# Ledger of designs, part 72: peptides against a protein of PDB entry 3MAZ

Target 1, 99 residues: chain A of PDB entry 3MAZ
Amino acid sequence: VLNPMPACFYTVSRKEATEMLQKNPSLGNMILRPGSDSRNYSITIRQEIDIPRIKHYKVMSVGQNYTIELEKPVTLPNLFSVIDYFVKETRGNLRPFIC
Target 2, 99 residues: chain A of PDB entry 3MAZ as posed
Amino acid sequence: VLNPMPACFYTVSRKEATEMLQKNPSLGNMILRPGSDSRNYSITIRQEIDIPRIKHYKVMSVGQNYTIELEKPVTLPNLFSVIDYFVKETRGNLRPFIA

## One batch from the design tools (peptide; made by RFdiffusion4, then SolubleMPNN)

Design b2_p22_5_s4 (from b2_p22_5, 9 letters changed)
Fold by OpenDDE base, seed 1:
Structure b2_p22_5_s4 (fold): chain B 99 residues (1-99), chain A 22 residues (1-22)
Amino acid sequence: as target 1 above (99 residues)
Amino acid sequence: SAEEKLKEELLKLFDSWKDQET
């Protein structure tokens, strides 16, 4: 049994995530994917406000919480909250990739 | 316009979010 994951979670590599976002931008611009270590994750985003930009961020498992490794780290209780954070902070500019 | 201001603010926000995986 697999615990519920955000709808934008995919077991893909950094390269695959980038390709997914580039090929179908209408489906969303944010992917959650496995990190290099167990229980860690990465967020891949593709924003194109002016020109397309791809970025990747670490989401580190810390105890029962998760920390987004931004310049100012953000600690949240679950992965759903991590996705929600990116959506809300960008006023909906970032949207989970759903296919 | 309001839309232009929002885009500018978002660009600043994204710039502040440095790529942390590499």
Scores: peptide ipSAE 0.548, ipTM 0.880, DockQ to the pose 0.750
Fold by OpenDDE base, seed 5:
Structure b2_p22_5_s4 (fold): chain B 99 residues (1-99), chain A 22 residues (1-22)
Amino acid sequence: as target 1 above (99 residues)
Amino acid sequence: SAEEKLKEELLKLFDSWKDQET
């Protein structure tokens, strides 16, 4: 059986992820979704500290780890750590979308 | 306030995280 995925992982497109976050902001503001290639993913977030803003980041599979494509790339051991990174870096502002 | 400072820090953080899915 496939390895467990983070609870906020959904097999949705960029557009669908955006709609999910906009329609139900109380359920969270971060979604992990499939990337353009196998073993690669994307993170979609909807922050609303000032005004609602949606952004997307690539999570690339590199060897046995994953690298979040930021100006200063961040490499982590698994997808759960990727989600954890976003939660911790934003001190809880970002929360996994759970429906 | 602490809340305002945190807000400012987060805004800066998010701004630094450029959309890079492309």
Scores: peptide ipSAE 0.550, ipTM 0.881, DockQ to the pose 0.767
Fold by OpenDDE base, seed 3:
Structure b2_p22_5_s4 (fold): chain B 99 residues (1-99), chain A 22 residues (1-22)
Amino acid sequence: as target 1 above (99 residues)
Amino acid sequence: SAEEKLKEELLKLFDSWKDQET
């Protein structure tokens, strides 16, 4: 049984996530999706501070926690906290995509 | 302005977050 997932989680590919964010930017600009391996995930964002930019980040399962594989890694207790981190760190600029 | 300064800081933040799924 899969535990509840964040509302912005979708079983989509990198390309599909990009298209979703481009088509409906008013619904949010951040998607959580499956990674290349089981128990790993990816975050896709579309920021528009200057010009539209798409980026992808790895979220790796580490024991009972998750690590965002940034240059300075950030370890959090669950995927909800991962989403919250991106929202807070960008002062609300990043918002979960809700379709 | 405050808005301009915030945008500058966010741009720096996003630039520091390198695309990790090449």
Scores: peptide ipSAE 0.548, ipTM 0.879, DockQ to the pose 0.748
Fold by OpenDDE base, seed 2:
Structure b2_p22_5_s4 (fold): chain B 99 residues (1-99), chain A 22 residues (1-22)
Amino acid sequence: as target 1 above (99 residues)
Amino acid sequence: SAEEKLKEELLKLFDSWKDQET
């Protein structure tokens, strides 16, 4: 039984995620994708405040929680909260990519 | 303006989030 995944989750590579965000920026600028390990994930964002910037962040599964590998790691209870964190911290600048 | 201030703060925030090879 699989639990629901965030709408911006796609089984794509880093390159594919980058291309998706670049091709359709109106659909959102944040993608959640599989990490190097089956239980880990990565976030790819395309920020465009002044010029386009692509960045990637590791989301590590730790116990029943998830940790965003930032300079100061952020631990959250689920992947939906991970997405919510990025949306709220950026005051809505980051939006989940929905195609 | 408020918009300009927000952009500046966001740029600082994004800069603080160091990119990773994933």
Scores: peptide ipSAE 0.550, ipTM 0.881, DockQ to the pose 0.760

Design b2_p22_6_s1 (from b2_p22_6, 9 letters changed)
Fold by OpenDDE base, seed 4:
Structure b2_p22_6_s1 (fold): chain B 99 residues (1-99), chain A 22 residues (1-22)
Amino acid sequence: as target 1 above (99 residues)
Amino acid sequence: SEEEKEKEELLELFERWKDQVT
């Protein structure tokens, strides 16, 4: 049993997440999903700054925290903070996919 | 323009954020 998850969390595969974002871009452009390993996750985004681009990032569970696998790793206390990080760093360009 | 600069900065950010390999 998992604790409450961010609204943009869906138990979907990489492929399914991509399809969801492509089908309903007006609902948001960021999805949190299960990673390849049990307690790890992945973030899938579809940004449309110039042309549509799909990206995937690893979110590793480390102890009681989570580390976003970027060139310069970012460690945060929970998944809600992970979502917040992506929203803030992109100044709102990334928005959680809702529905 | 300022808007174009913001887009450029954002694109550069995404380029630095390397994609997950599967």
Scores: peptide ipSAE 0.569, ipTM 0.886, DockQ to the pose 0.767
Fold by OpenDDE base, seed 1:
Structure b2_p22_6_s1 (fold): chain B 99 residues (1-99), chain A 22 residues (1-22)
Amino acid sequence: as target 1 above (99 residues)
Amino acid sequence: SEEEKEKEELLELFERWKDQVT
């Protein structure tokens, strides 16, 4: 069963997500999208602290939780927490893309 | 400045957050 998804979730490809963020940066700079495999996801961000940079991160479904594939993996209970993590860790620099 | 310090810390954070290349 698929529970409600975060507002910044879109069924788009890596390329489409990149284009969305570049086209309308005022709407946010973070998108959650389907991963290459079922039940896995990816986060695409466009930060521009210095210069615009696009990055992608894997969010792997592990048991009943989700793990953000970073140098130091972070495991969280749901996708809403994943979004919240990125927002909080960057102190608001990353904002969910809402359109 | 405090602003520059925060900016630097954030840049360092993103630098550590290696992304998915493929």
Scores: peptide ipSAE 0.564, ipTM 0.884, DockQ to the pose 0.783
Fold by OpenDDE base, seed 5:
Structure b2_p22_6_s1 (fold): chain B 99 residues (1-99), chain A 22 residues (1-22)
Amino acid sequence: as target 1 above (99 residues)
Amino acid sequence: SEEEKEKEELLELFERWKDQVT
């Protein structure tokens, strides 16, 4: 059963996500993509605070929720909340990539 | 400045977050 996905979700590989963010930074700097395993995801970001940096984070499906693999694991009820978390915690520095 | 402080705090935040290297 598929549920609605965030607008920054794309069925792309790690490599493709990196290229998307590098080529069109004005469209956003955060992409949600499929993980290596079904029902798991990854977040790819490109920040330019000091120098350009690409980072990837795991988002694991846990029951009906999702856990972001950060310093302290964060569990949220849906993928929309996951995106909101990244936006909020970075005070808007991270913005969903909208193509 | 506040801007510089915010950037530094943000950089520190990213450093604390786990990076999926492989």
Scores: peptide ipSAE 0.565, ipTM 0.885, DockQ to the pose 0.721
Fold by OpenDDE base, seed 3:
Structure b2_p22_6_s1 (fold): chain B 99 residues (1-99), chain A 22 residues (1-22)
Amino acid sequence: as target 1 above (99 residues)
Amino acid sequence: SEEEKEKEELLELFERWKDQVT
């Protein structure tokens, strides 16, 4: 039995994630996707405060937690918390991509 | 305006969040 994944998780590549966000910005601007390693992930965002900008962040599996590779690493208990972190820190500017 | 201030704060936040180059 597999644990549930955040709704914005898609088994897509970096390129595909970028295209998804660019083609349907009204559906959200944040995607969680598989990382280069089996238990690691990546977050792809498309912010458009002024001009559209795509960025990617590593989400490393560490023990039973996950660490977001930011200037100051943030460790959280699960992937849902990772998504919540991005939403909260941006006061809702970042929204999970739901299609 | 407050809207512009919030916009600027977000821009600063995103600038601080350096992304994965690989």
Scores: peptide ipSAE 0.573, ipTM 0.886, DockQ to the pose 0.753

Design b2_p22_6_s2 (from b2_p22_6, 13 letters changed)
Fold by OpenDDE base, seed 1:
Structure b2_p22_6_s2 (fold): chain B 99 residues (1-99), chain A 22 residues (1-22)
Amino acid sequence: as target 1 above (99 residues)
Amino acid sequence: EEEKKRKEELKKLFERWKDQEI
């Protein structure tokens, strides 16, 4: 059993995540999903500033924290903070996908 | 005008956030 996870976490593949975001854009444009390794995750977003574009980012489990693999890595204490980071940095443009 | 600026800011932000094939 996993500890509490963000509402936008889904045990889906990259392809499934992409489909989810494309099929129901009104529900949000960001999901958290399992990464290649057990304790790692991935963020999939669907930005549509001009044209729809799917992007993926690594979220690496480092010790008790998580590091978002961005231009400049960002380390946060938990996955909820990871989601919050994406939301606040984009001033709400990115929204957790909630079914 | 303000919306246009925000759009450009987001473009720059996403440009810095290089995605990965994962």
Scores: peptide ipSAE 0.566, ipTM 0.888, DockQ to the pose 0.733
Fold by OpenDDE base, seed 3:
Structure b2_p22_6_s2 (fold): chain B 99 residues (1-99), chain A 22 residues (1-22)
Amino acid sequence: as target 1 above (99 residues)
Amino acid sequence: EEEKKRKEELKKLFERWKDQEI
């Protein structure tokens, strides 16, 4: 039995996530989705500073924690914290996609 | 100008956040 997942988690592919973000940008610009391997995940974001830009980040399950594969890896206790990290670091620019 | 400042900060941040082929 799995614990509750963040509201922006969707069982979608990289392509589907991209389409979701592009189709309804007003609903948010960040999606959490399954990774290529079990227990791992990916974050897909749609940046829109000057022009739209899609990026993907690997979230690896490490023990009971999760590590975001950024320039400098960030380890957090759960997926909710992972989402919070992206929101906080961008000072609210990134918002979870809620449809 | 505050908006421009924020945009520049975000640009720098996102530049550091290199995406992955996953």
Scores: peptide ipSAE 0.566, ipTM 0.888, DockQ to the pose 0.781
Fold by OpenDDE base, seed 2:
Structure b2_p22_6_s2 (fold): chain B 99 residues (1-99), chain A 22 residues (1-22)
Amino acid sequence: as target 1 above (99 residues)
Amino acid sequence: EEEKKRKEELKKLFERWKDQEI
């Protein structure tokens, strides 16, 4: 049993996450999922500014925090903050996938 | 016009956010 996770967390693969976002874009465009390594995660987003684009980002567990592997890494205290970061930085363009 | 500006800003943001093969 895991501690409370963000609502957009799903135990799905990279492929499954992509399919979820493509099939139901109205439910959101961002999913948090397990990474390939223990205690690491991945964020899958479906951008749709002009044409649909799928992107994936690593969320690495570092100590008691999490670091989003971006050009300039961002370290946050928990996974909820990770989701908030993506929502805030895109001014609401990215929204957690809620089904 | 404001929407157009916001769209461009997002494009630039996502461009900097290079994804990973994970």
Scores: peptide ipSAE 0.568, ipTM 0.888, DockQ to the pose 0.812
Fold by OpenDDE base, seed 5:
Structure b2_p22_6_s2 (fold): chain B 99 residues (1-99), chain A 22 residues (1-22)
Amino acid sequence: as target 1 above (99 residues)
Amino acid sequence: EEEKKRKEELKKLFERWKDQEI
C-alpha cells in the first residue's frame, strides 16, 4: 500500500512520460514515475533552454528516505521533498506536470 | 541581461546533472 504521492506522479513508462511532456509542454516539464522495481522511482524532465532535451534521474529508496542520483547524491525524507528539490534548485524552471 | 545570466547558470546546472540510461 502506497502513501499519498506527489501530484506529478504517474504510473507510466519512460516512453510514455517522454510523450506526455512533449505533447503538452504548458502543463509542466517534470514527471515522477515507477522505477526499475517496486520501491524505486525515476524523474523524467524535458528541459528547453536552447533545444528540447529529455533526461531521466533515479530516485532510490534508502531505508525510510529517498536519494536522488545526481552529481552529488541528495537524500530527502519523502517524495514531496524530492519534487521540491528539483523545483528549488532550478529556481522554478522545472515544474511538476499536472493534467 | 539577467535572463541571459540565469539561462547560463541553468545550463551549467543541467550539465552537471547526468541522466540515467535506465
Scores: peptide ipSAE 0.564, ipTM 0.887, DockQ to the pose 0.803

Design b2_p22_6_s3 (from b2_p22_6, 7 letters changed)
Fold by OpenDDE base, seed 4:
Structure b2_p22_6_s3 (fold): chain B 99 residues (1-99), chain A 22 residues (1-22)
Amino acid sequence: as target 1 above (99 residues)
Amino acid sequence: MEEEEEKKELIELFERWKDQDI
């Protein structure tokens, strides 16, 4: 069965994601992109609270869930929940990139 | 100030999250 992807998902590389966020910061600061292998993904963020900082986080497909590697592993039921987690934990500082 | 405190807490949060080479 096919499920829709979050609006901030783009089939782009690490470099391309970084460039997208840098060029249009008003459109958001978080991108979900394909991982290197299998059904894994990566999150790229650009936060600029003090100075601009680019970070990348691994999202691993585990069974029917997803595990994010942050300070500690966080397991969530779907990719939409992954995006919601980042938004919630940062109290809205992180926003999905929508173009 | 509340806003500055929130920013400080958020910065610390990001610092704890492990940036990865992926």
Scores: peptide ipSAE 0.654, ipTM 0.912, DockQ to the pose 0.741
Fold by OpenDDE base, seed 5:
Structure b2_p22_6_s3 (fold): chain B 99 residues (1-99), chain A 22 residues (1-22)
Amino acid sequence: as target 1 above (99 residues)
Amino acid sequence: MEEEEEKKELIELFERWKDQDI
């Protein structure tokens, strides 16, 4: 049995996620999606502080937790916390893509 | 001025977060 997923989770490819963020930037700039492998996930972001930039980050399923590798490895208890981390670390610049 | 400094800090943060092939 799986727990609920964050609202910004979509079953889309790397390419599709990029297109979604580019097409509707007003809806948010961060998407959680299935990774291109096994049980892992990926975070796709579109930041446009200076110029538009698309980046992708691996979210590793490790035991009962999740680890993201940014500047340093960050381990969090669930995917909701992963989303929260990105929002907080960027002081709200990153916002989950909704619908 | 404070806003510009905050933007600069964010840009630097994103530069430190390396893009991954996933």
Scores: peptide ipSAE 0.654, ipTM 0.911, DockQ to the pose 0.843
Fold by OpenDDE base, seed 3:
Structure b2_p22_6_s3 (fold): chain B 99 residues (1-99), chain A 22 residues (1-22)
Amino acid sequence: as target 1 above (99 residues)
Amino acid sequence: MEEEEEKKELIELFERWKDQDI
């Protein structure tokens, strides 16, 4: 029995996530996907402010929390907070991909 | 002018965020 996942979570690979974001940029530009075989995850973003750029960020499960490595490590209590962090830090530029 | 400045700041932010091969 698992808790609900963020709406932008998809069980897709790195490549598939990239393709999803490229195909339908109007639906959002941020995807949460499973990481390596554990309770780790990855964030894939596609920003196109000047030119299209794909970036990936590791979301590591640490105890009851999650840590992302950006400019500095950021620890958050759940995956919803992780998504919220990306949205807020970019002042809404990053938006969860809703398919 | 404001819009372009905001874009610049965002670009700089994204450049500071470390991309990972995951």
Scores: peptide ipSAE 0.654, ipTM 0.911, DockQ to the pose 0.762
Fold by OpenDDE base, seed 2:
Order: sequence, then structure tokens, then C-alpha cells
Structure b2_p22_6_s3 (fold): chain B 99 residues (1-99), chain A 22 residues (1-22)
Amino acid sequence: as target 1 above (99 residues)
Amino acid sequence: MEEEEEKKELIELFERWKDQDI
């Protein structure tokens, strides 16, 4: 039995995630997706404060935690906390993409 | 003015978060 994943998790590629965010910006601007390696993930965001910008960030499974690579590495206990971190650090600018 | 400051700070934050090949 697989534990629940964040609602913004989709089994999509880098390209597909970009297209999803571009097609339906009203649904959110942040997607969690599978990474290249087992148990690793990627975050894709579409920020459009000034102009639309797509960026991708690595989420590494490290032991029982996850480390996101931003300006400096940030370690969090689960993927829900990872999503929460992005929301809080951007004061709500980033919102999980919910279909 | 407060909104403009918030936008500026967010832009700077995103600039510090470097895009990754992943």
C-alpha cells in the first residue's frame, strides 16, 4: 500500500509538467513529479510576477527525509512539508497545481 | 507600494533559486 502523495503530484515528464502549468495557470503553478532516479522527485514551477518563468528543482530522498536544492539545501521530513515550504517561502505566490 | 515591495522581494527570491537540469 502506497502512502498518500501531495495533491500536486503527477506522474509526468518535465515537458508535460511545463505544458500543464502553461495550459491551466488558474489551477496552480507548482507540480511535483518523478525524478530521474528511484525515490527522487522534481518540482516544476511557473512564476509569472513580471513575465512567465519556468524553473525546476531537485528533491532528493535522503534517509527518511527529503532535501530540496535551492539557494541552499533544505531538509524536510516528507513531501507534504516540501510543498508547504514552497508555499510559505513565497508567501502564497506558489500554489500546488490541483486538477 | 507594499505590493510592489512584495513583488520585488519575490523576484529576487526566485533569482536566487537556480534552475536545475532535472
Scores: peptide ipSAE 0.655, ipTM 0.912, DockQ to the pose 0.798

Design b2_p22_6_s4 (from b2_p22_6, 11 letters changed)
Fold by OpenDDE base, seed 5:
Structure b2_p22_6_s4 (fold): chain B 99 residues (1-99), chain A 22 residues (1-22)
Amino acid sequence: as target 1 above (99 residues)
Amino acid sequence: KEEEEEREELLKLFERWKDQET
């Protein structure tokens, strides 16, 4: 039993997420995936401003909220807000991967 | 150029967002 998840959530490994983003960049450049521990997640992005670069960010479950592990951690109420944060902060450069 | 300014801001943002799975 799983609660509703963002459309860009896939039960894939770090390697698989990287391959997905590289294979079909037109479908988006951001994937949410399971973390190493239950209730934790990771965001995989493929930045392509100059040259392609893959990066991963931890999304840690904290109580009923989620904290994005950035220089200045950002705590949000749900995973949808996490995705929205990445989209808005990059002014639309990051887009959820939808296949 | 507005587009160039946005590009530079974005580059700075991504530089700040260090890979958290290394």
Scores: peptide ipSAE 0.585, ipTM 0.884, DockQ to the pose 0.717
Fold by OpenDDE base, seed 3:
Structure b2_p22_6_s4 (fold): chain B 99 residues (1-99), chain A 22 residues (1-22)
Amino acid sequence: as target 1 above (99 residues)
Amino acid sequence: KEEEEEREELLKLFERWKDQET
């Protein structure tokens, strides 16, 4: 049995995620997607503070946790916490893409 | 001013959050 995934999780490629965010920016600016390996993931965001910028971040499975490989690695217990981290750190600027 | 300060802080944050996937 597979546990529920965050609402902003989509089985899309890097390119598809970029297109989704660019096409409907009002629906959110952050997508969680599969990584190169089955248990790894990537976060794709579209920054709009200055000029639009697409960025990608690795979310690596480490045991039963997940590590965001940022400047300083951040380890969290689940993918919901990963999404929450990005939302909180940006004080709500990043919002999960919901369609 | 508060809005501009928040904007500046976010810009700095995003600059630190460099691309991790090619």
Scores: peptide ipSAE 0.601, ipTM 0.887, DockQ to the pose 0.758
Fold by OpenDDE base, seed 4:
Structure b2_p22_6_s4 (fold): chain B 99 residues (1-99), chain A 22 residues (1-22)
Amino acid sequence: as target 1 above (99 residues)
Amino acid sequence: KEEEEEREELLKLFERWKDQET
Protein backbone atom coordinates (compact mmCIF):
# COMPACT_ATOMS: atom_id res chain seq x y z
CA VAL B 1 0.00 0.00 0.00
CA LEU B 2 2.07 2.87 -1.35
CA ASN B 3 0.56 6.26 -2.08
CA PRO B 4 1.73 8.31 -5.07
CA MET B 5 5.34 9.44 -4.80
CA PRO B 6 6.92 12.73 -5.86
CA ALA B 7 7.97 12.84 -9.50
CA CYS B 8 11.63 13.04 -8.48
CA PHE B 9 11.47 9.75 -6.59
CA TYR B 10 13.55 6.97 -8.11
CA THR B 11 14.38 3.52 -6.79
CA VAL B 12 18.10 4.09 -7.16
CA SER B 13 21.20 3.87 -5.00
CA ARG B 14 23.27 6.80 -3.81
CA LYS B 15 25.78 6.15 -6.55
CA GLU B 16 23.14 5.90 -9.26
CA ALA B 17 21.45 9.10 -8.10
CA THR B 18 24.76 10.91 -8.24
CA GLU B 19 25.35 9.70 -11.78
CA MET B 20 21.87 10.73 -12.88
CA LEU B 21 22.33 14.26 -11.60
CA GLN B 22 25.80 14.56 -13.13
CA LYS B 23 24.80 13.26 -16.55
CA ASN B 24 21.67 15.36 -17.01
CA PRO B 25 21.87 18.53 -14.91
CA SER B 26 19.32 20.26 -17.14
CA LEU B 27 16.61 17.89 -15.88
CA GLY B 28 16.97 18.99 -12.28
CA ASN B 29 19.36 18.70 -9.37
CA MET B 30 17.40 16.90 -6.65
CA ILE B 31 16.43 13.24 -6.30
CA LEU B 32 14.44 11.40 -3.65
CA ARG B 33 15.47 7.78 -3.19
CA PRO B 34 15.01 4.85 -0.81
CA GLY B 35 16.94 4.91 2.43
CA SER B 36 18.79 2.03 4.01
CA ASP B 37 15.72 1.02 6.03
CA SER B 38 12.06 0.56 5.15
CA ARG B 39 9.95 3.73 5.18
CA ASN B 40 13.06 5.92 5.24
CA TYR B 41 14.39 7.95 2.34
CA SER B 42 17.32 10.06 1.24
CA ILE B 43 17.61 13.27 -0.73
CA THR B 44 20.52 13.65 -3.11
CA ILE B 45 21.30 17.09 -4.46
CA ARG B 46 23.83 18.54 -6.85
CA GLN B 47 24.32 22.20 -6.08
CA GLU B 48 26.14 24.16 -8.76
CA ILE B 49 26.40 27.71 -7.47
CA ASP B 50 30.17 27.80 -7.64
CA ILE B 51 31.46 24.30 -8.32
CA PRO B 52 29.33 21.17 -8.51
CA ARG B 53 28.85 19.54 -5.12
CA ILE B 54 26.90 16.40 -4.31
CA LYS B 55 25.24 16.09 -0.91
CA HIS B 56 22.86 13.61 0.71
CA TYR B 57 20.31 14.07 3.47
CA LYS B 58 18.30 11.57 5.48
CA VAL B 59 14.53 11.72 5.50
CA MET B 60 13.28 9.63 8.39
CA SER B 61 9.76 8.30 8.73
CA VAL B 62 8.42 9.30 12.14
CA GLY B 63 4.88 8.18 12.78
CA GLN B 64 2.81 9.62 9.96
CA ASN B 65 5.34 12.38 9.27
CA TYR B 66 8.82 12.74 7.85
CA THR B 67 11.83 14.42 9.41
CA ILE B 68 14.66 15.83 7.32
CA GLU B 69 17.79 15.31 9.37
CA LEU B 70 19.40 18.70 8.99
CA GLU B 71 21.33 20.71 11.57
CA LYS B 72 17.91 21.89 12.65
CA PRO B 73 15.58 18.96 11.92
CA VAL B 74 12.47 19.71 9.88
CA THR B 75 9.31 17.64 10.27
CA LEU B 76 6.73 17.59 7.48
CA PRO B 77 3.48 15.70 6.83
CA ASN B 78 4.43 13.99 3.55
CA LEU B 79 7.16 13.50 0.97
CA PHE B 80 5.68 16.10 -1.35
CA SER B 81 6.16 18.64 1.42
CA VAL B 82 9.75 17.47 1.81
CA ILE B 83 10.44 18.23 -1.84
CA ASP B 84 8.61 21.54 -1.54
CA TYR B 85 10.74 22.47 1.45
CA PHE B 86 13.99 22.08 -0.46
CA VAL B 87 12.64 24.01 -3.44
CA LYS B 88 11.27 26.87 -1.35
CA GLU B 89 14.20 27.20 1.04
CA THR B 90 16.55 27.55 -1.91
CA ARG B 91 14.13 29.84 -3.73
CA GLY B 92 14.07 27.55 -6.72
CA ASN B 93 17.77 26.77 -6.88
CA LEU B 94 16.97 23.15 -6.15
CA ARG B 95 14.61 21.61 -8.68
CA PRO B 96 13.23 18.06 -8.71
CA PHE B 97 14.92 15.83 -11.25
CA ILE B 98 12.35 14.92 -13.88
CA CYS B 99 13.57 12.24 -16.27
CA LYS A 1 24.13 43.26 -6.10
CA GLU A 2 20.87 41.51 -5.35
CA GLU A 3 21.96 38.50 -7.35
CA GLU A 4 25.23 38.30 -5.46
CA GLU A 5 23.41 38.60 -2.15
CA GLU A 6 21.14 35.71 -3.07
CA ARG A 7 24.14 33.67 -4.17
CA GLU A 8 25.94 34.27 -0.89
CA GLU A 9 22.86 33.39 1.14
CA LEU A 10 22.44 30.16 -0.79
CA LEU A 11 26.07 29.25 -0.25
CA LYS A 12 25.63 29.81 3.48
CA LEU A 13 22.48 27.71 3.46
CA PHE A 14 24.14 24.78 1.72
CA GLU A 15 27.09 25.08 4.07
CA ARG A 16 24.72 24.68 7.02
CA TRP A 17 23.11 21.67 5.38
CA LYS A 18 25.85 19.22 6.27
CA ASP A 19 26.32 16.19 4.07
CA GLN A 20 25.24 12.90 5.57
CA GLU A 21 26.30 9.31 5.11
CA THR A 22 23.23 7.65 3.64
Scores: peptide ipSAE 0.597, ipTM 0.888, DockQ to the pose 0.845
Fold by OpenDDE base, seed 1:
Structure b2_p22_6_s4 (fold): chain B 99 residues (1-99), chain A 22 residues (1-22)
Amino acid sequence: as target 1 above (99 residues)
Amino acid sequence: KEEEEEREELLKLFERWKDQET
């Protein structure tokens, strides 16, 4: 069974994700993309609180779960939860990029 | 003031979330 991916998932590179967010900031500021390894992913964000800043975070596949590689790692059951975490933790500042 | 406080907290959050370049 092939599970669906979050709407903000795109099969793009780090560079392409950055360009997407910069080109159309009104569509959102967060992208989920493939990592260097098949089962791993990366989150690219473009925060704009003061000045625009691009950052990337690793989402590592661990067993049946995913761990966001932060100072305090966060483990979640699926990629939808990963997206939800970023949205909720930033109280809606981060929004999934919907093209 | 509440808006400014929220902004400051968010800035601190993003500062903690270190960019992963490697």
Scores: peptide ipSAE 0.590, ipTM 0.883, DockQ to the pose 0.762

Design b2_p22_7_s1 (from b2_p22_7, 11 letters changed)
Fold by OpenDDE base, seed 3:
Structure b2_p22_7_s1 (fold): chain B 99 residues (1-99), chain A 22 residues (1-22)
Amino acid sequence: as target 1 above (99 residues)
Amino acid sequence: MKEKEELRKIFESWKPLSDEEL
């Protein structure tokens, strides 16, 4: 089945995603983009607590779910849930980049 | 203050397995 992608999904490179977030921080601080390989994606986040810091996370498609590849992995049912996880976990600090 | 520290800990807990060209 074919489903739409999250609003913060853009077909951009790691470098371009970083530049987008740095150029317009008021539009959001999180971008979902194509992974470097097959059925995978990447999340680029601009954290801003002390000083701005760019971080990247790999999201792998596993079966019918998606796993955020971390030391402590997080598995979710779809990409929308992946975005929601980041938003909720940070109590709204992270927001999808919308332009 | 507390919020800032809490967020810092959350971000630090997200440790990627690899930082290659993702």
Scores: peptide ipSAE 0.680, ipTM 0.907, DockQ to the pose 0.598
Fold by OpenDDE base, seed 4:
Structure b2_p22_7_s1 (fold): chain B 99 residues (1-99), chain A 22 residues (1-22)
Amino acid sequence: as target 1 above (99 residues)
Amino acid sequence: MKEKEELRKIFESWKPLSDEEL
């Protein structure tokens, strides 16, 4: 049985996540999905500044925390915090995809 | 828009280590 997950978590592939975001942009622009490894995840974002751009970020499970794999890594205590990070950093521009 | 430019910079600052099949 899975523990509580963020509302924008979906057991979908990279391709499916992309399609979801493109099909219903009004429902949100950020999806959390399973990574290639068991306890790793990926964040798929549809950025829309000039033109729509899909970006993917790896979220690695490190110990009891999670690290967003960036040049400047960001470590957070849980997946909810990961989602919150993206929302807050963009001042609400990024919103969890709620289907 | 200043806000738009700020967002652009934020997004650009997020440089993933890999863009492979994540």
Scores: peptide ipSAE 0.681, ipTM 0.908, DockQ to the pose 0.576
Fold by OpenDDE base, seed 5:
Structure b2_p22_7_s1 (fold): chain B 99 residues (1-99), chain A 22 residues (1-22)
Amino acid sequence: as target 1 above (99 residues)
Amino acid sequence: MKEKEELRKIFESWKPLSDEEL
C-alpha cells in the first residue's frame, strides 16, 4: 500500500542518524530520515575530506517534487532521485547507508 | 589531490538555508 522508500531511509532522529554513520562508516555515509514536518525529510551526510564532518540538509515536498533546501536549491522528482543526486554529484563518494 | 579539492568545493557549495532541527 505504501510506496517503497530508498534503501538508506530509516525512521531515526537526527542524533540517531549521526550515530549510525559514525559507528559504521563502511556501510555508507548518507541517510534519509523523516523531517520535523509531515511529508518532508532530512538528509544526514558524513563528509570525510580531511576530518569527518556531519551535515544535515532539508528535503521539502513541493507539489509532486522534492527540493533540497540549499542556498542554491535543487528540485527533483522523487526521493530516489534525491539520493541519486548526492551520489552522482560526488562521483560516488557519498553512498547510501545500507545495513 | 584534485579529487579531494573538488569534493571540498562541492560540499562547500551545499549551503543549507537553516539548521533548525533538520
Scores: peptide ipSAE 0.681, ipTM 0.908, DockQ to the pose 0.578
Fold by OpenDDE base, seed 2:
Structure b2_p22_7_s1 (fold): chain B 99 residues (1-99), chain A 22 residues (1-22)
Amino acid sequence: as target 1 above (99 residues)
Amino acid sequence: MKEKEELRKIFESWKPLSDEEL
C-alpha cells in the first residue's frame, strides 16, 4: 500500500501541531499540516539547540512541484521530498513526528 | 560543538517570508 501523504502529515491546526510537538518530543519534531488554502501546506518544526523554538514554514503547491516559502525559496518535486529535505539538511536532527 | 553551531546556522538560514497564520 502506497502512502499518498508523508507519515508526519496530520489534519491539525497550527496550535494543535505546536502542542503535539511540545508534548511528545520523543516522537519527532516535524509536522506537515494543511495550509490556509486547499493546495497549500505548512511545516511546523520544534527546533532545539539551546532552548525549544517553534517555527512554521509555508509550503506552496506550484504546478507539479512544491516550494518552501523562504527568503531563499526551495523547490522540490513532492511532499515526501519536502520532508526529506528537512531531514537531510539537518543531518537527521529533524525527524518526522510519528504517533 | 561544531554540530550545534552548524545546526544553528542552518535554522537561521531558513527565513520565512511571513509568519502570519501559516
Scores: peptide ipSAE 0.682, ipTM 0.908, DockQ to the pose 0.572

